# Peptides against a protein of PDB entry 4A54: the designs that were tried, part 41

Target 1, 94 residues: chain A of PDB entry 4A54
Amino acid sequence: MSVADFYGSNVEVLLNNDSKARGVITNFDSSNSILQLRLANDSTKSIVTKDIKDLRILPKNEIMPKNGTKSPSTNSTKLKSAETYSSKNKWSMD

## One batch from the design tools (peptide; made by RFdiffusion4, then SolubleMPNN)

Design b2_p16_7_s3 (from b2_p16_7, 7 letters changed)
Fold by OpenDDE base, seed 5:
Structure b2_p16_7_s3 (fold): chain B 94 residues (1-94), chain A 16 residues (1-16)
Amino acid sequence: as target 1 above (94 residues)
Amino acid sequence: SELEELTKKLKEALKK
């Protein structure tokens, strides 16, 4: 099984510095050991795997905080596949 | 649990 099988999963990552990150797995660079997450504010965070103390896949019913955009949501799939929705402001001039 | 098992698999995959 590869990390790619978990793309779209909503995870919580605990780093060695005791900080936490929550987001959807969007990519993994195996050559450089870098895990990429999409965060609740629709930004991305790259994490070097050696800096990871622990991680877990989040259950679908866990409420995640959002920051400006719709937070990633998980579905009922086995691998807790999640989707993100980005809203864009539309400016209309009269 | 299932989530714990999947988490374990993910952790192993990250080591590759």
Scores: peptide ipSAE 0.640, ipTM 0.929, DockQ to the pose 0.704
Fold by OpenDDE base, seed 1:
Structure b2_p16_7_s3 (fold): chain B 94 residues (1-94), chain A 16 residues (1-16)
Amino acid sequence: as target 1 above (94 residues)
Amino acid sequence: SELEELTKKLKEALKK
């Protein structure tokens, strides 16, 4: 299993300095070990994995970084992909 | 829980 399988998932990251970041996984640079998150304000945060103390995938009842997004739940057997989340959150106007 | 298992898998994937 690769990190790409979790693209689109909402996660909470605890950093070594005890600060926290919440966002959607949008990319992972395996060569440099850099995890990219999209935050609630649509900005991007790049995190070096060595700076991560802990992380968790957020349940549906937690605060989501993006409106209308839903992370995998305890009863879900299928992971959501970045494409799925992008499709759901895509702004459409007639 | 299943969510915890998924989290574990993600953590392992990040180490690779």
Scores: peptide ipSAE 0.647, ipTM 0.928, DockQ to the pose 0.688
Fold by OpenDDE base, seed 4:
Structure b2_p16_7_s3 (fold): chain B 94 residues (1-94), chain A 16 residues (1-16)
Amino acid sequence: as target 1 above (94 residues)
Amino acid sequence: SELEELTKKLKEALKK
């Protein structure tokens, strides 16, 4: 599985400095090892994976951040990844 | 638990 399979999951991240962050996984940059969370106040937090001491997927009964989705479960529907469309500028020469 | 298993999978995915 990839991290993208968990987009929309509500997680609690324990950092190496013993601080905690709770939010919905919105993105993962594998090249830079950066996990992005959307927090309850709709802000985003980028976390470098090396700073993660531990993490857990939160139960669905936990308070979800705004615009969050349910965590994946064997008894729930599979999370859908966001699809983005890019506009392409084409140049044609006569 | 199921969540623990999913958490494990997520942790492994983050290492890739």
Scores: peptide ipSAE 0.654, ipTM 0.929, DockQ to the pose 0.653
Fold by OpenDDE base, seed 2:
Structure b2_p16_7_s3 (fold): chain B 94 residues (1-94), chain A 16 residues (1-16)
Amino acid sequence: as target 1 above (94 residues)
Amino acid sequence: SELEELTKKLKEALKK
């Protein structure tokens, strides 16, 4: 699978400095290893992958930034349909 | 969970 398969996914990114970013994946520059997220304020944040400590895909029922694309659970992607998952308030990767 | 599996796949994709 490629990162492009996850365009439109709402993700939470934990950076090495322990800061967090939440947004919709809009682009990935594989040449420069840069992940782009659209944030809730419609701005774009570019994250170098080496600065990512961890990340997770958020459940569909969580608020997505404006102009976000469809999540991988939709028929527009080649991913298996993901149903509505329970919201996780606590950071965990169980 | 399925979401966790998808997350794992995304993480692997980011390493490519």
Scores: peptide ipSAE 0.652, ipTM 0.928, DockQ to the pose 0.584

Design b2_p16_7_s4 (from b2_p16_7, 5 letters changed)
Fold by OpenDDE base, seed 1:
Order: sequence, then structure tokens, then C-alpha cells
Structure b2_p16_7_s4 (fold): chain B 94 residues (1-94), chain A 16 residues (1-16)
Amino acid sequence: as target 1 above (94 residues)
Amino acid sequence: SELEKKTEELKKALEE
């Protein structure tokens, strides 16, 4: 089993400095042991595995804690699972 | 639980 089998999973990572990161696994560099997460704000965070104290896979319905900037935009941007947008290259040969 | 099992599998995969 490879880390790639878990791409798209929501995880909570506890780091050795006791900070936490939550995001979707988007990539893993096995050569350098770097785990890449997409965070709630659509930014990316790279984590070296040696800095991970613990981690867990979150249930699909667990709301990622939005950093409480009270902006009322209640739009729960559902972290859309990386829908493989099969960009139908509609090569319209005209 | 199923999630715990998957979590352990992921942990193992990260160590490989």
C-alpha cells in the first residue's frame, strides 16, 4: 500500500512542536519524505514526515475548522474531493 | 474502526 492510495483524504496532522495542520493529501515525495496538504484556504503546506508526531484520517463530514475570521460567509465550501475533472478536451474539429 | 484501520495503513505507507 502506498501513500498515493490516500490522495484526497482529509487528515489532521500533529507536529512535533504540538501544532496541528488539517488538509487534504495532494502529493507525497517519497524520495524526500515530504507530505503535501491542501489547506482550507486552498493554500498548500509541505510537511516533512520526521516532523509528524501523529496523524489521523478524518471522516468526510468533519468540517475543517475555518480560522475564525468571523466573515459570515457561511458558504461551507465543501472541500470538493479532487474530482478528477476529466477535462473532456472537446477537440471540436471544426 | 474503519478510519482507525485506514489511519494505521497510511502511517505504515509513510514509513515505507
Scores: peptide ipSAE 0.681, ipTM 0.932, DockQ to the pose 0.750
Fold by OpenDDE base, seed 3:
Structure b2_p16_7_s4 (fold): chain B 94 residues (1-94), chain A 16 residues (1-16)
Amino acid sequence: as target 1 above (94 residues)
Amino acid sequence: SELEKKTEELKKALEE
């Protein structure tokens, strides 16, 4: 699988400096290892993969019509909340 | 979980 298979997925990223970023994956520069997120305010954040400590895919909220596939990426994915903050707390996954 | 599986797939893809 490629990162492109996950475009449109909402993710929470924990960085090495213990800050967190939440947004939708919009692009990945494989040559430079840069992940691009669209944030809640419609701005973009670029993250180099080496700065990522951990990440998780957040539950998606699909808008009708519902996609019949189990693809982690969908054009109907709603960005409910995206923020950048400092946190040392570990999260649980569904 | 399914989300955990997909997350691991994404992590792997980011490392390629």
Scores: peptide ipSAE 0.675, ipTM 0.932, DockQ to the pose 0.637; fails the geometry check
Fold by OpenDDE base, seed 4:
Structure b2_p16_7_s4 (fold): chain B 94 residues (1-94), chain A 16 residues (1-16)
Amino acid sequence: as target 1 above (94 residues)
Amino acid sequence: SELEKKTEELKKALEE
């Protein structure tokens, strides 16, 4: 199974510095080991896997913290987790 | 739980 199978899943990531990030998995750069999360404010956070201390897929009944913005959500679940939308990994070179 | 199982699968996938 690949990380792409989990695109659209809501996750909580605990970093080595004990900070936390919550977001939807939107992309994974396997070459550089970088996980991308879409946060509640619609920004994207890139996390190097070596900086991840722990992570969990959030249950369906758990929502992302909001800060002045509304996070998109759907009633569909693939992994019995809260999901906002299906994400695809795209790579193109000019 | 199923959610925990999927979490472990994701963790494994991140290490590949």
Scores: peptide ipSAE 0.653, ipTM 0.931, DockQ to the pose 0.712
Fold by OpenDDE base, seed 2:
Structure b2_p16_7_s4 (fold): chain B 94 residues (1-94), chain A 16 residues (1-16)
Amino acid sequence: as target 1 above (94 residues)
Amino acid sequence: SELEKKTEELKKALEE
């Protein structure tokens, strides 16, 4: 399947510099390998695929922290996801 | 879990 099948999904991305980004997948440029996330503050972050160390899809009901923060965050905001998932993600990046 | 399976699918899709 393609990345487009996951548009609207909530994800946590661990970058090679060990920083984290959380947001909704809004676009993927396959030609340039750029993943676009909408963050909790409604800003957009573009991530080059080569800079991704790891990632995971988050449960729909999980609170989404702003870029560069870890869970739990006191200023986290729940983001709407276009897709629903039936199981809890047990995987941790930490 | 289902989310873990989908995560792996997404990871694979990002590499294609």
Scores: peptide ipSAE 0.665, ipTM 0.931, DockQ to the pose 0.662

Design b2_p16_8_s1 (from b2_p16_8, 10 letters changed)
Fold by OpenDDE base, seed 4:
Structure b2_p16_8_s1 (fold): chain B 94 residues (1-94), chain A 16 residues (1-16)
Amino acid sequence: as target 1 above (94 residues)
Amino acid sequence: SLEKELKEALQKILEE
């Protein structure tokens, strides 16, 4: 596999100076052995490959579908108690 | 692993 096969991968790079960088691999300069990462702020960081102590590929955050548990809007449909219209037929026997 | 493959790919370039 080539480095280009990993373009678009999100990685965490540990450098020899014990600093860390996280970003998406956007390019690799073979002539200078420079790995380019796009950082969270959309800036680009160039890392000399020889300065890399360790690297890990970050899992694709499965956008867990926020199961928006549609909180069942318990539309407490107030069961309007059917007012039993007791039509009192007042039969006035006059 | 993909991580191992990437490390190997980078290492190969450093040795060329």
Scores: peptide ipSAE 0.507, ipTM 0.876, DockQ to the pose 0.625
Fold by OpenDDE base, seed 2:
Structure b2_p16_8_s1 (fold): chain B 94 residues (1-94), chain A 16 residues (1-16)
Amino acid sequence: as target 1 above (94 residues)
Amino acid sequence: SLEKELKEALQKILEE
């Protein structure tokens, strides 16, 4: 199996310096042994494979923290439908 | 496991 078979997988990488990175595998540069992860903030992190201490694949159901784009609280300002008061002018014909 | 397979794939590249 090749690294390319894992493109799109969500992973947690533990680095030799004990820092962690989480992201989706987007690319692997075999010439330079660089693993590219797309992070939650949509940035790309390049990791040299030799710096990887450990790696785990995260379950698909783990909702990558979607960048909390604050769904704009659509304050449904209820557009008060201006009830066009159809003033029924009762034209009383005499 | 898939995780094991990925680790093996990465290790193989490092050894090449």
Scores: peptide ipSAE 0.506, ipTM 0.876, DockQ to the pose 0.648
Fold by OpenDDE base, seed 3:
Structure b2_p16_8_s1 (fold): chain B 94 residues (1-94), chain A 16 residues (1-16)
Amino acid sequence: as target 1 above (94 residues)
Amino acid sequence: SLEKELKEALQKILEE
């Protein structure tokens, strides 16, 4: 199986520095070994493959937290703290 | 798992 077979998949990536990134795989640069993710805010993140400690594929139905379009009305700037669902997501590499 | 397959695919490129 090739990396290209996973284009469009929503993934959560655990990096070697224990940070996490979540996004849709949009491209893979084979020359530089860089995985490109589209994030919830439509920005792109480039990840060097060697920096990946672990990853999981999210179910298709998991709504990427759309950056809440400010519904115009209620001023509650509740910065929804990105509840980093520190769900002990069992990284299943099986 | 699919995750394992993806990781293996990425690792294969690093070994080339």
Scores: peptide ipSAE 0.508, ipTM 0.873, DockQ to the pose 0.767; fails the geometry check
Fold by OpenDDE base, seed 1:
Structure b2_p16_8_s1 (fold): chain B 94 residues (1-94), chain A 16 residues (1-16)
Amino acid sequence: as target 1 above (94 residues)
Amino acid sequence: SLEKELKEALQKILEE
């Protein structure tokens, strides 16, 4: 199983300095081994994986105080594929 | 557990 399989999971991370962070896993930077969490205040926290002492996944039913920010429905803006009309300038050499 | 799997996934990356 990859870290990406846990995107969207709500987790509590215990760091080596005994501080804790709670948030939703939004991304993982494999090059730098950095886990990104979206926090309750909608800020993003980057955590270096080597600094993680322990981690738990919070159950979905824990009523995190819904700061009711409805996850903005990512309107999948259909990136209209810019049809690169390759205008073949047929320079007809008469 | 899913927690164990996540921990293992993270650990594997650290070892690479």
Scores: peptide ipSAE 0.504, ipTM 0.874, DockQ to the pose 0.630

Design b2_p16_8_s2 (from b2_p16_8, 5 letters changed)
Fold by OpenDDE base, seed 1:
Structure b2_p16_8_s2 (fold): chain B 94 residues (1-94), chain A 16 residues (1-16)
Amino acid sequence: as target 1 above (94 residues)
Amino acid sequence: SKTEELKKAIEKILAE
């Protein structure tokens, strides 16, 4: 089982500094061991897994952050290898 | 539990 199997899950993360974060797992960077969460305010939080003290998956009945994040439809999205699309922001400085 | 499975998945990556 991989971390990707839990994409779309709502989790509570306890960090080593005793702070907490709640959000939906949107991505995992295996190269850097970074877990990405979408927060209730639609911002993204990147968490280094080494900084995680504990985590839990929140039950579906717990108030999901109201932002209409579409329930991940169980579409068997083929775990295509997250090609890191390096979106080269071509900032064309004219 | 799903939580335990996720923990194991993360731990496996940290051990690599």
Scores: peptide ipSAE 0.573, ipTM 0.894, DockQ to the pose 0.633
Fold by OpenDDE base, seed 4:
Structure b2_p16_8_s2 (fold): chain B 94 residues (1-94), chain A 16 residues (1-16)
Amino acid sequence: as target 1 above (94 residues)
Amino acid sequence: SKTEELKKAIEKILAE
């Protein structure tokens, strides 16, 4: 089983500094061992795996406090692998 | 558990 099998899972991460992060797993950078979470405010947090003390997958039924933004229905939106479209915007000035 | 499986998956990559 790979980390990719857990993309879209909501997790709570406990860091070595005793801080906590909650978010949806969006990516794992195997080269740098970085776990990426999408937070409730739609920002992305990158966590170095070595800084993780513990983690758990949150059950689907744990009502994340509804701040009024509709918990995106855990419809399994296939996080389409955001292919980093290197849009080289070649601004060709003629 | 699913959590344990995720932990193992992460640990495997770190050990590579």
Scores: peptide ipSAE 0.578, ipTM 0.895, DockQ to the pose 0.615
Fold by OpenDDE base, seed 3:
Structure b2_p16_8_s2 (fold): chain B 94 residues (1-94), chain A 16 residues (1-16)
Amino acid sequence: as target 1 above (94 residues)
Amino acid sequence: SKTEELKKAIEKILAE
């Protein structure tokens, strides 16, 4: 199994600085060990894997809090809101 | 779990 098998998955990443990021995995640079996430605002965030403290795959049915708009039932895991998840959010691991 | 599988996939690359 490779990281590429998880492209398109929505993930929550906890970084070593206790910040959190949520995004869809779009790419992984194996040479530099960089995980790329597409954020809710359609920007791309690059994360060095050594900076990752923990991560989890979000359930496909998890309603990402969109500002007032129901996620259109698009089969595509669209990251709707870049909620800066405060360090206070409950971190649940599978 | 899928999460654990992803973690293992990342760890495998870091170990290379």
Scores: peptide ipSAE 0.580, ipTM 0.895, DockQ to the pose 0.770
Fold by OpenDDE base, seed 2:
Structure b2_p16_8_s2 (fold): chain B 94 residues (1-94), chain A 16 residues (1-16)
Amino acid sequence: as target 1 above (94 residues)
Amino acid sequence: SKTEELKKAIEKILAE
């Protein structure tokens, strides 16, 4: 399975600096190992994969960005700005 | 899970 199989998925990313990002996977640059997310405000965030501490795919019934989503969403949908996260080892089984 | 599959996909690329 490739990262491309997950384009359109809504993900929460925890970075090494303990900041979080939520967005829809729109692209992955394999040459530079950069994950691109579309955020709720339709902006794009590029994340260096090495900076990722952990990530998860969000359930389809949760709030998703408007455009480029794998699952249907309303135009009024806005992602939550802050959520809790339990510390896990990088790439540990969930 | 799909999450684990994505993690594995990323790990595979990082290992290249």
Scores: peptide ipSAE 0.574, ipTM 0.894, DockQ to the pose 0.612

Design b2_p16_8_s3 (from b2_p16_8, 6 letters changed)
Fold by OpenDDE base, seed 2:
Structure b2_p16_8_s3 (fold): chain B 94 residues (1-94), chain A 16 residues (1-16)
Amino acid sequence: as target 1 above (94 residues)
Amino acid sequence: SKTEELRKAIEKILKE
């Protein structure tokens, strides 16, 4: 299993400084150990993997609003569809 | 879980 197998997955990353980032995995730079996330605003965030405290994959079956739309439950901006980055079926959370 | 698989994949690369 490689990181590339997870391209297109929506993830939440908890950093060592307790900040969080949510985005779609678009790339992993193995040479520099940098994980790239496409954020809800269509920008790209580069995260050094050593700064990652925790990571979880968000349910693929979750209906996520388009860019700029906030979730009524969490009051956070959700991501748009990751269809461009993944052709795989729904992920098992088990 | 898939989350654990991803974590393991990242950790594997970090150890290389």
Scores: peptide ipSAE 0.395, ipTM 0.847, DockQ to the pose 0.649
Fold by OpenDDE base, seed 3:
Structure b2_p16_8_s3 (fold): chain B 94 residues (1-94), chain A 16 residues (1-16)
Amino acid sequence: as target 1 above (94 residues)
Amino acid sequence: SKTEELRKAIEKILKE
């Protein structure tokens, strides 16, 4: 299994600085070890994998709150308000 | 879990 198998997945990433980023995996740069996320504002965030403390894939059937992001559907992915969250947000790993 | 699989996939690449 490769990272590419998860392209299009909506993920929440916990960084080493305890901040959280949420977005859709659009690319993985294996040469530089960089995970690229598309954020709610359609910008791209590049995360060095060494800075990742933990991550989780958001459930496909999860109804996300205003600040959440919708999991990828068959035809589209909806990213809502906040792309980055504080460490106070709920964290669970599936 | 799928999350763990993704993590492992990333880690595997990092070890190369």
Scores: peptide ipSAE 0.393, ipTM 0.847, DockQ to the pose 0.729
Fold by OpenDDE base, seed 4:
Structure b2_p16_8_s3 (fold): chain B 94 residues (1-94), chain A 16 residues (1-16)
Amino acid sequence: as target 1 above (94 residues)
Amino acid sequence: SKTEELRKAIEKILKE
C-alpha cells in the first residue's frame, strides 16, 4: 500500500509545534518528504513529514475542504499520482 | 487502523 492510496482522504495533522492542519491529501513528495494538503479555504499546505507529530484520518461526517482546481504538484516522487481525487473521505477513522 | 496504514506507507517510502 502506498501513500497515494490515501489521496482524497481528509486528515488532521498535528505538528511538532502542536499546531494543527486539516485537509485532503492531494500529493506526497517522497524526495522532499512533503505531504500536501488541500485546506478548507482551497489553498494548499505543504507539510514536511519530519514535522508531523501525529496524523489521523477524519470521519466522513466532518467538514471536508472545498473543491478547487488541482494544486501544483510537488517535485517528482516515487509515489504513483492519482489522476483525480474525491472530496469524500473513503477511509474510516481509527 | 487506516491511520496506521497511512503512517506505515509514509515510513516505507521514506526508507527507500
Scores: peptide ipSAE 0.388, ipTM 0.844, DockQ to the pose 0.499
Fold by OpenDDE base, seed 1:
Structure b2_p16_8_s3 (fold): chain B 94 residues (1-94), chain A 16 residues (1-16)
Amino acid sequence: as target 1 above (94 residues)
Amino acid sequence: SKTEELRKAIEKILKE
């Protein structure tokens, strides 16, 4: 299994400082261990993986970043655009 | 789960 298999997936990342980021996985820099997310405002956030406490793939029925691309994986998931990201208090792994 | 698979994929790379 490769991280690249999940490019295009919408994820919620819980950081070690308990902050959350939500976005579409656009890249993984293995050399620097950086996960890149496209956020709801179409900006890019780079997250050092060592700062990740937990992460989950978001269901299709949850709020998604705007202009998301379909997952390239088998049974590709179409992303539903959302204008405003709202963090969820409920944290669960699927 | 897919989430766990992603987590494992990241961890695998981090251990290399």
Scores: peptide ipSAE 0.389, ipTM 0.845, DockQ to the pose 0.660; fails the geometry check

Design b2_p16_8_s4 (from b2_p16_8, 10 letters changed)
Fold by OpenDDE base, seed 1:
Structure b2_p16_8_s4 (fold): chain B 94 residues (1-94), chain A 16 residues (1-16)
Amino acid sequence: as target 1 above (94 residues)
Amino acid sequence: DLEKKLKEAIEKILKE
């Protein structure tokens, strides 16, 4: 099983400095061991995995504190596989 | 346990 299997999961990360971050796993840089979280304010936080003290997966039903802005529409953005639309430049030689 | 599996997945990469 890979970290990529957990993309889209909502997690709470406890850091070594006892700070906490909550967000959705959007990416993992295996070369640098960096976990990327999308936060409730739609910003991205990069976390070095060595700085992680503990991590838990949040249940789907846990009401993330609704900060007054719009409930993140779980737009299931289908990870559109980069179908290389080879848009054949049909050079219409008109 | 999914949480355990995620931790294991991260640890695997850290050990490589």
Scores: peptide ipSAE 0.462, ipTM 0.863, DockQ to the pose 0.638
Fold by OpenDDE base, seed 3:
Structure b2_p16_8_s4 (fold): chain B 94 residues (1-94), chain A 16 residues (1-16)
Amino acid sequence: as target 1 above (94 residues)
Amino acid sequence: DLEKKLKEAIEKILKE
């Protein structure tokens, strides 16, 4: 089995400096031993495999926390129901 | 099991 068989997998990588990275495996450079992850912000992080202390494959159902795009606060503009004052134009026929 | 396989795949390349 090759690293390429895991392309598209979402992983959590624990580095030797105790930092963590989460992303989807997009590429592996075998010549340089570099694992490439696509992060939640669509940027790419290159990790030297020698710096990896541990690796975990995340279940497919874990929605990568989409950076909460602030759902545009739908300013519910309270459409003030314009009370259409029906001005009864009483046309008095003289 | 899959994690182990991925680790083994990486380790194999590092030893080469």
Scores: peptide ipSAE 0.465, ipTM 0.866, DockQ to the pose 0.642
Fold by OpenDDE base, seed 5:
Structure b2_p16_8_s4 (fold): chain B 94 residues (1-94), chain A 16 residues (1-16)
Amino acid sequence: as target 1 above (94 residues)
Amino acid sequence: DLEKKLKEAIEKILKE
């Protein structure tokens, strides 16, 4: 089995410096021994495999914390209700 | 175990 068989898998990588990275395996550079992960922000992180202390495959159902796409704050522009000033021209016939 | 297989696959390359 090759690393390529795991392309598209969500993984958590623990590095030797105790930092963690989570992402989808997109590529493996065998010449340089570099694992490439696509992160939640759609950026790519390259990890030298010698720096990997541990790796786990995340279950498909684990909602990768989607970096909350800022739901476009629909600025509910309060439609200023155009107060139709119905100027009732009170035509006072006197 | 798929995780084990992935680790083994990586280790294999590191040893080459």
Scores: peptide ipSAE 0.469, ipTM 0.868, DockQ to the pose 0.629
Fold by OpenDDE base, seed 4:
Structure b2_p16_8_s4 (fold): chain B 94 residues (1-94), chain A 16 residues (1-16)
Amino acid sequence: as target 1 above (94 residues)
Amino acid sequence: DLEKKLKEAIEKILKE
């Protein structure tokens, strides 16, 4: 298996200086041993692999934007109470 | 484990 098999994977990289980077693997320069990540701001970060202390692959489910559960706007449909028209026929018998 | 495989792939290149 090659590094190229992981292109498109979202990873978190812990560097030797204890800084962290998160991004999608876009390229690997084998000649210089440089891993390229696309960051959230669409910029590219180049990381020398020897500077990597640890790496983890992020699960796809963590990238899901919190679907703001649209709280169903309970449209309180005001049940218009059916006004019972009681037609009081006032028969005045004169 | 894919993570392990990625680490191994990187390490292999570093040793070459």
Scores: peptide ipSAE 0.466, ipTM 0.867, DockQ to the pose 0.656

